Peptides against a protein of PDB entry 3B8E. Designs and how they scored, part 58

Target 1, 230 residues: chain A of PDB entry 3B8E
Amino acid sequence: PFLIFIIANIPLPLGTVTILCIDLGTDMVPAISLAYEQAESDIMKRQPRNPKTDKLVNEQLISMAYGQIGMIQALGGFFTYFVILAENGFLPIHLLGLRVNWDDRWINDVEDSYGQQWTYEQRKIVEFTCHTPFFVTIVVVQWADLVICKTRRNSVFQQGMKNKILIFGLFEETALAAFLSYCPGMGVALRMYPLKPTWWFCAFPYSLLIFVYDEVRKLIIRRRPGGWVE

## One batch from the design tools (peptide; aimed at target 1 L75 F79 P92)

Design b1_p27_4_s2 (made by RFdiffusion4, then SolubleMPNN; from b1_p27_4, 19 letters changed)
Fold by OpenDDE base, seed 3:
Structure b1_p27_4_s2 (fold): chain B 230 residues (1-230), chain A 27 residues (1-27)
Amino acid sequence: as target 1 above (230 residues)
Amino acid sequence: KEELLKKFLEFLEELLKKVLEKVLELD
């Protein structure tokens, strides 16, 4: 998300504190889950497979899977961001290069796509209105990812500890999303304004897309074991 | 690259309009 903000010079779609909460809160639980999986895999695989090559392959597979899922999450968040800005009169094409004027406190006549002038305060309200739905979109997409990760491994013993960590992660992410969306003062502290209930549903198509993507990926892996899609 | 980005943004805009029309019809 932050890379697209820099490259496209668009208004900030997600606050830095909210990005930090996602990176530290939501990505840490999957990382812990993977660390426990590696520890259990190392306990079960007592046979001398070359530990350097198996670790490298597993790290590459994990990094590719997280990279692909992270791209879909970012696309979902940006879609929600563009919907909200379009609803407020800013079409996606008009946002390209607008950041410099958008962030300037002395410019109070920034025009939208329809020629309406926006003050600095009005622009910042619209920007902060995007932060909460962007975050919620990422959380809803992560629900799909966590459910997919739960269904990937057939080991009953690995499923036990994984299930508790994954369920805890889902609860933590949902509780954090609810806290940031509805707690008084979060608009001032984190620049996140209250979410309309309808925006929760905007993320569901992307969750479905991730499910379809993962099922197609699993189908390809089952048909071509050892392929580049692994 | 700029032309591809423009076409992608136009596609997103059309998709956004369709989604907004459906959401506004439900409210």
Scores: peptide ipSAE 0.045, ipTM 0.473, DockQ to the pose 0.066
OpenDDE base, seeds 1, 2, 4, 5: peptide ipSAE 0.026, 0.000, 0.027, 0.026; ipTM 0.523, 0.263, 0.486, 0.570

Design b1_p27_4_s3 (made by RFdiffusion4, then SolubleMPNN; from b1_p27_4, 20 letters changed)
Fold by OpenDDE base, seed 4:
Structure b1_p27_4_s3 (fold): chain B 230 residues (1-230), chain A 27 residues (1-27)
Amino acid sequence: as target 1 above (230 residues)
Amino acid sequence: KEELEKLFKEFLEKLKKEVLKKVEELS
């Protein structure tokens, strides 16, 4: 998210402190869960590790955890970010390059895509309004991502949800998301304004889509072993 | 739908341009 913020020069979609909350609060338990998951043979390309001498997570699991999960989380978050800003008059095309003027407190006439002028305070309210839904979207998308990461070729229905730590992690991250979204003071402390309950459901179709896409991908891999989709 | 598709294409092109510019600046 931060890299896209710099590259695209868009308003900050997610604060650095909130990113740390994701890394420490939402990603840690799932990452531990993946280390104890009974992975498929194609995920675990190495012989079974010795927990005392080998890395807790093999290179392939690391690649999936930090690459694939992070990418999908970012995409989900940015989707929500762009939707919220579009609903407030800022179309995605207009956001590109807007950061400099957006963050300037002395400019109080920044125009949206429809010619409406926004004060600095109004812009920051909208920006901070994006942070909580962005975070929640990451959590909801992560539900699917974590389930995907436990399998490479097999369907979730074949592998099953046997890892109790994973299940616990899903509940923990959801509880954390609820806490950060609704606890008083989070708007000041973390720049996370209270979330409308409807936004919890906004990410579900996206998570479901990713889940279905992955199941289809796995089906293709099973039918065409060694294909580019693998 | 057509308007949305057009806007999306314009967004992607602009994004691509910004990314390439940043890559050039960092090179």
Scores: peptide ipSAE 0.011, ipTM 0.271, DockQ to the pose 0.088
OpenDDE base, seeds 1, 2, 3, 5: peptide ipSAE 0.010, 0.000, 0.000, 0.000; ipTM 0.271, 0.238, 0.236, 0.235

Design b1_p27_4_s4 (made by RFdiffusion4, then SolubleMPNN; from b1_p27_4, 21 letters changed)
Fold by OpenDDE base, seed 3:
Structure b1_p27_4_s4 (fold): chain B 230 residues (1-230), chain A 27 residues (1-27)
Amino acid sequence: as target 1 above (230 residues)
Amino acid sequence: EEELRKKFLEFMEKLKKEVLELVEKLS
């Protein structure tokens, strides 16, 4: 999100503090929970890793984590961001290059796509209104990401949801997201204004997409070991 | 605002500790 903010010079879609809340608040406990996940049923059938040739973190893992899943996650967040701004009169094309004027507190006549003028305070309200649903979108997508990370090859249906710590992590990150979204004072503290409950559902298609994508990927790996999809 | 952020971060650290304790109980 921050890279697109810089490159496109658009209003900030997600605040730095909010990003820290994601990394430290919502991601940490779920990530730790994976250390307690049960081994895959076929783990003992695999040959030991060659430490000279087989890197623990290789290009395939990076591509999956940052490229594929990360891109779907970002697209979900930006979709929500653009919808909210469009509903407030700012079409996506109008946002390009707008950041300089948007962030200038001395400019109180920034025009939207329909010629309506916006004060600095009004612009910041709509910006902060975007932060919360963008954050929630990330959390909802992380549900799918956490679940798919349980296994490399086995389906989630084969592995099951036996890790109570992982389940707790899912509830914890959801509760934290709800707290940050609806607790009084979060608008001042974190620049996160309350969101309509309907915005939680905007991320569900993306979570489902990730889940289906990964299950299909794992199915291909099981049927065609050593393929390019692995 | 800065004071509120500081208090929030302190709260988050406390919450983290409580969650870790719960994880230990569930393991």
Scores: peptide ipSAE 0.014, ipTM 0.392, DockQ to the pose 0.018
OpenDDE base, seeds 1, 2, 4, 5: peptide ipSAE 0.006, 0.000, 0.012, 0.013; ipTM 0.325, 0.244, 0.361, 0.374

Design b1_p27_5 (made by RFdiffusion4)
Pose (drawn by RFdiffusion4):
Structure b1_p27_5 (pose): chain A 230 residues (1-230), chain P 27 residues (1-27)
Amino acid sequence: as target 1 above (230 residues)
Amino acid sequence: SVVLVVILVVLVVVIIVFLVFLFVNSL
């Protein structure tokens, strides 16, 4: 968000005070939960994991979580950013502009008068909003992530999907998300009431492609065991 | 990587098409 927030002055889609509420507030229990996820094979069959080569974090990981999924997620919440403005003052070709606040009203876009009324408000579309819908969309994509990372080589199909803990936390996350999105008050130091019917399902189209994606690779990694690029 | 690029392109197109739809609908 902040990167694009510079390349094209298209208003702060994700908030800073909003970032400190996902890794340190949302994906918490899920990250923990992952730990309770059980085996994946006869483990005591493999040579000891060398320490110099086979690492913990590496390209294999980063490329598949920063350069792959980390992107598909990105669009999703970024897409929701537009819908959150679109059904309010969409600028899919417009937007791209510094939104000052000492002016008050004097400007707008797409047939409007947004000012002191819609200036304290002109931002109420990202502050109380956009950030929020983006926020939720991130959580919403984090579902399929917290299930495509549940396994490392087996389809969630022929593989246990019985992580009682994860499941009851995948909700204990998605729920908190709502309570943090409708919390009558702290919503001040935070975001605001989204339109439950849709101001949620925006990233939903995406969470899928995620689950659908890596699910194939795993099954790709298999059908071709020695594997190629995958 | 190619597949990922395709998927990303498709998604971008979908986003553009959807936003155009909303623009046309608003007119």

Design b1_p27_5_s1 (made by RFdiffusion4, then SolubleMPNN; from b1_p27_5, 21 letters changed)
Fold by OpenDDE base, seed 1:
Structure b1_p27_5_s1 (fold): chain B 230 residues (1-230), chain A 27 residues (1-27)
Amino acid sequence: as target 1 above (230 residues)
Amino acid sequence: MEELEKLLKELLEEIEELLKKKLEEKL
């Protein structure tokens, strides 16, 4: 989010406080839950990692975690962001370079894509209105990410959903997301304005995309072990 | 930087077209 904010000079998609809520609130319990996942059925048939030759974090892991899944998550968040801004009259193309004027409190005549003028206060309300749905989009996409992280090679359908702590983590992060989104006073305390229920659905295609993508990836790995996709 | 800005612009144009199509479907 922050890189695109700088490069494209768009209004801030996600506030720093909201980022902290993700990192400290919604990520911790799910991450801990993975420690209780059952080993893959073939784990004891695999050779142990050679600590002298095999890096714990390899280029493939970085590419998968940050380059693929992280990019899909970011795209989901930005999709939601652009939908909300478009619903408020700001088309994606019009947002390019708008940040300077958007953040200037002395400019009260910033025009949207339809020629409507927006005051600084109105613009900041719209900006903060984007933070909560962006956050919720990340949480919904994290459902798929958490599920796909259960296994390296086996399908989720082969592994199953036996980890009760992981299931609890999914409920906890969702409950926290709902609390932060709808609790009175969060708009003042965290700049998290309540979201329309319809905005939850903006994330679902990306969550499904991650799930399908990973299942296809795992299928390729199972069919062609040692390929570029591994 | 310029190439990345170009790619971002192209992506934003695609998103805008998708949003327009979705809007037209709702109307």
Scores: peptide ipSAE 0.009, ipTM 0.230, DockQ to the pose 0.134
OpenDDE base, seeds 2, 3, 4, 5: peptide ipSAE 0.000, 0.007, 0.000, 0.000; ipTM 0.165, 0.204, 0.164, 0.182

Design b1_p27_5_s2 (made by RFdiffusion4, then SolubleMPNN; from b1_p27_5, 21 letters changed)
Fold by OpenDDE base, seed 4:
Structure b1_p27_5_s2 (fold): chain B 230 residues (1-230), chain A 27 residues (1-27)
Amino acid sequence: as target 1 above (230 residues)
Amino acid sequence: MEELEKLLKELLEEIEELLKKLEEEKK
């Protein structure tokens, strides 16, 4: 999110404190839950790793973890961000390069895509209104990410959902997201304004996309062992 | 680099403001 914020010079889609809430609140418990996941059935069929040739963290794992899934997460967040801004009169095209004027407190006549002028305070309200839905979108997408991280080759349907701690993690992060979204005072404390229930649904297509993508990827791995997607 | 520095300063200021608010809530 921050890289796109800089490159596209758009208003900040996600506050730093919200990022910390993601890292500490929504990522930690799920990450711990993975430590208690049952081993994938195919791991026992693999030859021992050659420590001289095989890296523990290889380029493929990095590409999967940071490239593919992270990109889909970011796209989900930005989609939600752009939807909310568009609902408030700011079309995505108009946001490009707008940051400088957006963040200037002395400019009170920033025009939206329809020629409506926005004061600094109004713009910041809209910006902060985007933070919560962006965050929630990341959480909802993380549901899919967490589930797919259980296995490398096996389908979720084959491995099953036996890890109770994983299930607990999903509920915990959801509860945290709901708490941060609807608890009074979060708008002041974390600049997280209340989320419209409809905005929760903006994330679901991307969660589904991650599931479908990963199942297809795993299917390809099963059909073509040793391929670049493994 | 200057824009990044500005952004980092803004982020630090936001963190400081939040810390101050948290301190005020604890008094």
Scores: peptide ipSAE 0.008, ipTM 0.263, DockQ to the pose 0.019
OpenDDE base, seeds 1, 2, 3, 5: peptide ipSAE 0.000, 0.000, 0.000, 0.000; ipTM 0.152, 0.192, 0.179, 0.152

Design b1_p27_5_s3 (made by RFdiffusion4, then SolubleMPNN; from b1_p27_5, 21 letters changed)
Fold by OpenDDE base, seed 1:
Structure b1_p27_5_s3 (fold): chain B 230 residues (1-230), chain A 27 residues (1-27)
Amino acid sequence: as target 1 above (230 residues)
Amino acid sequence: DEELQKLLKELLEEIEKKLKELLEKKK
């Protein structure tokens, strides 16, 4: 998200405080949950034939999987961002290069895609309105990620939700998202305005996409043991 | 940076097109 913000010079989709809340609040508990999740016994039971090479391959596979999931999370967040801005009259193409004028307090006539003029205060309200949905989108996508990461080879439906720590992590993330979204004063303190309940559903298609993608990947791995997808 | 900006612009144009189509379907 931050890289796209720098490259495109678009209005900031996610505030620094919100980023910190994600890093400290939403990533830590899931990471702990995954660390306690016994890797499917098959990965640990395979004695590394060569501990150095097998560790490197496993680290690369994990890194690629996390990288792909991170990209899908970012896409989900940006989708929500663009939907909100489009509903407020700012189409995606119009946002390119708009940051300089957007952040200028002395420009009170920034035009949207329909020629409507926006004051600095109005623009900042819209910007901050994007922060909460972006955060919530990441949390909802992380639900799918956590559920998927529980199983490396088996379907989530086959192993079930046996990890109590993982379930606790999901509830904690959801509670944090609800707190940040609906607690009075968060708009001023964290630049996160209250979220319409409908925006929670904007992330679900991406969560489902990640789930389907992972299930398909696992199915391919099961059907072609030793294939390049591994 | 220019190539990446071009790619990003193209991606945003596609997103915009899809968003317009979705907004038109809601009306």
Scores: peptide ipSAE 0.025, ipTM 0.410, DockQ to the pose 0.121
OpenDDE base, seeds 2, 3, 4, 5: peptide ipSAE 0.005, 0.005, 0.000, 0.006; ipTM 0.263, 0.271, 0.225, 0.235; seed 4 fails the geometry check

Design b1_p27_5_s4 (made by RFdiffusion4, then SolubleMPNN; from b1_p27_5, 21 letters changed)
Fold by OpenDDE base, seed 2:
Structure b1_p27_5_s4 (fold): chain B 230 residues (1-230), chain A 27 residues (1-27)
Amino acid sequence: as target 1 above (230 residues)
Amino acid sequence: DEELEKLLKKLKEEIEELLKKLLEEKK
C-alpha cells in the first residue's frame, strides 16, 4: 500500500499506523497457522523429493504466503478505496498526482472529477472514511486468501477446514476488524472512522472472485501437471 | 502518533525475527 501511494502519488488510503496494526495483528496468526498446517495430501503421497527440491517448494510456499497474499490484500483494499473515492466524486484517474494538493492545508479548493471544490477538512474526512473500509476489506479478503493458501494443488473442499489455528485466526482478525471499526476513539487514535455495515459487503465479491480464481487455477494445475500456471 | 508508530515497527521487526527463527528450526 505504501509503495503504491508513493508511486501513484495518490491520497493515502490507509494510515501507516494502521498498516502496522494489520501486519502485526492480522498477518501473524495466519502465518503461524500456515506453519502448522498439515502437509498437503498430494505432497505427502509424492516420493521423497531431492532435499534441494523440497527446500525450493518450502521457499515457494513461504513466498506465496507472505508475498502473494499481501499483494491480493492490497489490491482488495485499493479496490475499496477507489470505490469510496469514486462515490465521493473522485475518479481513479483524477487521483493520480493529486496527493500534493490533497495534503496541503492551505488549498481549500481541490476539485473533484465533477468540478466540486473540497476543503482540506472535507478531504481529510473522506480520506479517513477510506481507512476503515480498507482495513475491513483486507480482513475479508484474508478469509479467502488464508483458505486458498492451505493447499497448493488440492481444492479447499478436498483438504477441509481442519486447522483449528487457522479458524481461530479468522475469528481473531474479524474481531479485530470489528473492534477497530466500531470502538470509540479509533477515529482519533488510528484515523479510522466508524464503518457502515454496507461496506463489509463491498469486499465479498472480490473475495469470492479470488476464491474462484484460485480454485480454477488449482484445477488447471491438477489437469496439467508441470504447466506454466504452477 | 510517532512514538506509537516506532513501537509498532519494533514489534513488527521482533515478530518477523521470531518467525524466521521458527522457520529455521523447522528446516
Scores: peptide ipSAE 0.015, ipTM 0.312, DockQ to the pose 0.014
OpenDDE base, seeds 1, 3, 4, 5: peptide ipSAE 0.006, 0.008, 0.005, 0.000; ipTM 0.276, 0.269, 0.256, 0.234; seeds 3, 5 fail the geometry check

Design b1_p27_6 (made by RFdiffusion4)
Pose (drawn by RFdiffusion4):
Parts: sequence; structure tokens; C-alpha cells
Structure b1_p27_6 (pose): chain A 230 residues (1-230), chain P 27 residues (1-27)
Amino acid sequence: as target 1 above (230 residues)
Amino acid sequence: HHTFFHFFFVVFFILLFVVLSIVFFFS
């Protein structure tokens, strides 16, 4: 968000005070939950994990979580950013502009008068909104992530999907998300009431591709054991 | 309005295919 927020002055899609509410507020219990996820094979069958080569965090990880999924998630919430403006003043070709606030009303876009009314408001489309829908969209993509990372080599199919903990936290996350998105008050120091019918399902089209994606690779990693690029 | 909606969707489909291309490229 902030990166694009510079390349093309298209208003702050994700908020800072909003970031400190996902890793430190949303994905919390899920990250914990992952720990309770059980085995994946006869473990006591493998040589001790060497310490110099086989690390914990590496390309194999980063590439598949920063340069792969981290992207597909990115579009999702970025996509919802537009719909959150679109059904209000969409600028899929417009937007791209510094939105000052000492001016008050004097400008707008796409047949409007947004000002002191829609200036305290002109932002109420990302503050109370956009950030929110983007926020939720991130959570919404985090579902399939917290299930494609649930396993490291087995289809969630022929593999336990019985992580009582995760499940009851995958909701204890998705729910909090709503309570943090409709909390009558603190919504001030935060975001606002989205349109439940759709101001949620925006990223939903994406969360899927995620689950659908890595699910194949795992099954790809298999059918070809020694594996290639995968 | 309808034209802008169509553009909107076209842009996002293009973006989607770009993103997927990037993903498959780095894969």
C-alpha cells in the first residue's frame, strides 16, 4: 500500500494504525494455533537436521510467502480498495492525487462536490472505510493461508483438518475482525461500518486462488517426488 | 458510468493476469 502510495499518489489504502492490528491483533491466535498442528510423517525416520544447511527461514520460505502468496493476497486487498471507492466515487483511471485538507471542498472528481462535508468525508472512504474493507480483506485472505500453511506437503484432504484449536480461532479471528469493524465507538481511533453483504466478500474471490494454488504445488511436489522447480 | 465500470473490471483482470504471471515467473 505505502509503496504504491508513492508510485501513484492513490490514497493510503492501508493505514499504519491499521497494520498494528493484524500481526499484533488478528493473525495472533492463528500463528499460535499452527503450533498445535500435528505431525506429517514418520519423523523419527530422518537424519538429524543439519544446522549449517537446512535452516528454519530461507528462500524456500520467503519466495513462497513473500514473492508468491504475499502477492496474491496483495491484489485481493488492493482490489477491494477500489470497490470500496468504486461504489462511492470510483477512479480506476482517476484518483492518483494529493488529497489536501486545508482547502476544504474546492476540488473533487467524477461529478462531485466533496468538501468540508465530503472532506471530513472525502477520507471517510478510506479511514472509516477502505482501510476497513482492506483490513477485512486481509483477514479474509488469511483464512486460506492459515490452511495452506497448515500442511507442508500433504493435501488438506488426505491430511488431518482437525486442528480444533486453529479452527476455533480462525473464527476467533474472523469474528474479532467484525467486532473491530463495527465496534460502536473505538471505531473512532479505528475504522468503520462496512456493508456486510459485500464490503466483506471482496477479497473472498482471492482467498480461494490462494488455497487453490499451493494445493496444486503440494500435489505437484508429490506426483514428481524428486521435484523440479517446485 | 457503465463504461467506467467496464474499465474497472478490465484493469483488474489485467492486474490479476500480471500478478499471476509474476507468481509463475518466480515459481

Design b1_p27_6_s1 (made by RFdiffusion4, then SolubleMPNN; from b1_p27_6, 19 letters changed)
Fold by OpenDDE base, seed 4:
Structure b1_p27_6_s1 (fold): chain B 230 residues (1-230), chain A 27 residues (1-27)
Amino acid sequence: as target 1 above (230 residues)
Amino acid sequence: KKELLEKFLKLFKELLEKVLKEVEEIS
């Protein structure tokens, strides 16, 4: 998210503290859950090769998988961000390069895509209104990510959801998202304004998309072992 | 109670930001 913020010069979609809450609060329990996950059946059946080269290849594959998951997660968040800003009169194209004027507290006549002028205070309200839905979108997308991360090649339906810690992690991150979204003071402390309940559902199509994408990817890997998709 | 909560949340935010900076320096 931060890289896109810099490259596109758009208003900040997600605060650094919120990112930290994702990394420490949302991702930690799932990461622990994966450490206790049962070994994947296809990995167990693979003949041992050179342990050094195979470890390096596996680390690269894991790194690529995490990178892809992170990208999809970010895309889901950015989608929600752009939808909210568009609903408030700022089309995605108009946001490109707007950051400098957006963050300038002395400019109170920033125009939206429809010619409406926005004060600094109004702009910051809209920005902070985006932070909470962005975070919630990430959490909802992570529901799918956590489920798919436990396997590299096997379907979720084949491996099952036997890890109770994973299930606990899903509830924990959801509870954290609810806390950050609705607890009084979050608007001041974390710049996360209260979220309309409808925005929880905005992320569901993306969660489903990730799930379908991963299942298709795994299907391709099973059909074409050693392909670039691994 | 609300003011106390806000103060706590601000402190928590500051702590998190410090941790984040430290992690970024190590990574």
Scores: peptide ipSAE 0.007, ipTM 0.263, DockQ to the pose 0.020
OpenDDE base, seeds 1, 2, 3, 5: peptide ipSAE 0.000, 0.000, 0.006, 0.006; ipTM 0.270, 0.286, 0.298, 0.296; seed 5 fails the geometry check

Design b1_p27_6_s2 (made by RFdiffusion4, then SolubleMPNN; from b1_p27_6, 20 letters changed)
Fold by OpenDDE base, seed 1:
Structure b1_p27_6_s2 (fold): chain B 230 residues (1-230), chain A 27 residues (1-27)
Amino acid sequence: as target 1 above (230 residues)
Amino acid sequence: KEELKKKLLEIFEELLKEVLEKVEEIS
């Protein structure tokens, strides 16, 4: 995600502190969930016929799956960012290369896509307005990731949400998102303004997309055991 | 794995404390 901001030279939708909150707060619970699943899978693993090769294949498959999920998560965040900026008059095409002028405090007449001039202060308010929804989008997408991670080969519908650790993780991420979104002073401390309730729903299509993607992947694996998707 | 979990929880608690301290400084 950060590389796209550098390449596209768009206004930065997330502050450094917000990125740290994502990395430390939201990624921790998935990592713990994965560590628990690996432990459960290692307990359930009959000794792999060849522990070295089977471990390497599983690690590569897990790494590729997480890489793909991470890309979908990033796309969800970017979508939310572009929607918010578009609602404020900045179309995605207009944002390309705008970062230099956007971050210049001496330029107070940056035009939006409709010719409206924005002061530096107004631009920073809009930028900071994107931070909270972007973060919440990531959290909501991570709900899907956490649910998907627990279902290695079976459909989510088959295994159910029986794992208390998953429920705890979802609660912790949601509580963190609520804290960062609604706690007084977060606008100044973390550059996160309060979130309108409507923005919580902006991430749901991407969460659904991840669920569909994972179900399709699992369906392919079940239909072609030993295929290239495994 | 339990040690890693404990370390991650400690980091999270420290981060949360720093955020709370900053919020208290600004309010």
Scores: peptide ipSAE 0.000, ipTM 0.259, DockQ to the pose 0.014
OpenDDE base, seeds 2, 3, 4, 5: peptide ipSAE 0.000, 0.000, 0.000, 0.000; ipTM 0.252, 0.266, 0.193, 0.258

Design b1_p27_6_s3 (made by RFdiffusion4, then SolubleMPNN; from b1_p27_6, 21 letters changed)
Fold by OpenDDE base, seed 5:
Structure b1_p27_6_s3 (fold): chain B 230 residues (1-230), chain A 27 residues (1-27)
Amino acid sequence: as target 1 above (230 residues)
Amino acid sequence: KEELLKLLEELFEKLLEETLKLVEEIS
């Protein structure tokens, strides 16, 4: 998210606190899952297979899978960000390069895609309105990822302990998202304004996108075994 | 890779449009 913010020069889609919540909350579950998988894999390897090569391949596959999931989650957050800004009159194309003027407190006449002028305060309200939904979207997308992972044969996430940890992590993330979204004062303290319940559903179309992506990926793997999509 | 990226971009645009319509209907 931060890299895209810098490269595209768009208004900041995700606050520092939200980033910390993602890093400490969402990334911890995969890390724990990886640790348990290594332990379970070591226990299950009763047969004299070359443990060094199999371990390296498995670690690489897991790392790639988590990297892809993280990218999909980020895309989901950005989707929600663009929807909210579009609803407020800022189309995605108009946001490109807008950051400099957006963050300038002395410019109070930034125009949206429809010619409406926005004060600095109004712009910051809209920006902060995106922070909570971005986080919530990531949480909702993680639910979809959980469902997809359950359907994967021999998926890293099919291990019983990993699934329990993942479900617990998702529950904690959901509770945190609810707390941050609806607790009074979070808008001032954390720059996370209250979220309308309808925005929880904004991630659902993107969850469908993830499902389609996974099915397309599976289709490509089936048609081109050993391809780059694995 | 390029074909997949294009497909994802097209899907993203369609989903954005549909989501905006839904938000307008619910609002």
Scores: peptide ipSAE 0.022, ipTM 0.406, DockQ to the pose 0.042
OpenDDE base, seeds 1, 2, 3, 4: peptide ipSAE 0.016, 0.000, 0.017, 0.006; ipTM 0.358, 0.233, 0.380, 0.356; seed 3 fails the geometry check

Design b1_p27_6_s4 (made by RFdiffusion4, then SolubleMPNN; from b1_p27_6, 21 letters changed)
Fold by OpenDDE base, seed 1:
Structure b1_p27_6_s4 (fold): chain B 230 residues (1-230), chain A 27 residues (1-27)
Amino acid sequence: as target 1 above (230 residues)
Amino acid sequence: LEELLKKLLELFEKLLKEVLEKVNKIA
């Protein structure tokens, strides 16, 4: 997210404090929960043919998978970001290169896509209004990501939800998201303004699509081992 | 590449507008 912010010169989609909350609050417990997830039955049955090379390949694959999760989360967050800004009159194309003027407190006539002028204070309000939904979107996407990452080939329904730590992780990150979103003073202390309940659902279609896509992918892998989908 | 990115963004904007219009009709 921060790289896109720099490259595209868009208004800051995610605040520093929010990033810290993600890194320290919402990512650690889920990561631990995944470590306690029962290994997929087909993965652990085979002894490594070559412990050195097979370990390296597996570590690379795992690293790539976790990297992809982060990218999916970022995409979900940016989706919410663009939706909120679009609702406030800033279309995605208009945001490109706008950061310099956006962050300049002496410019109080920044125009949106419809010609409306925005003061610095108004712009910062809408910017900070994006931070909390971005965070919540990440949490919602993490629900799906955690569930789908339980298995590589088996369906979630086949593997089951036996990991109590995973359930606790989902609860913890959701509780943290609710706390940061609705606790008084968070707007001043953390620049996370209260979130309308409707924004919790903004990422749900996206999360559902990811879930369905992954289930379909896994189904194809099971039916056609060694196919192009792997 | 820049033109491609612009086209992609335009498509995204169109999609976004359609989604917002639908959401506003439901709300």
Scores: peptide ipSAE 0.029, ipTM 0.593, DockQ to the pose 0.048
OpenDDE base, seeds 2, 3, 4, 5: peptide ipSAE 0.009, 0.029, 0.028, 0.027; ipTM 0.275, 0.601, 0.603, 0.633

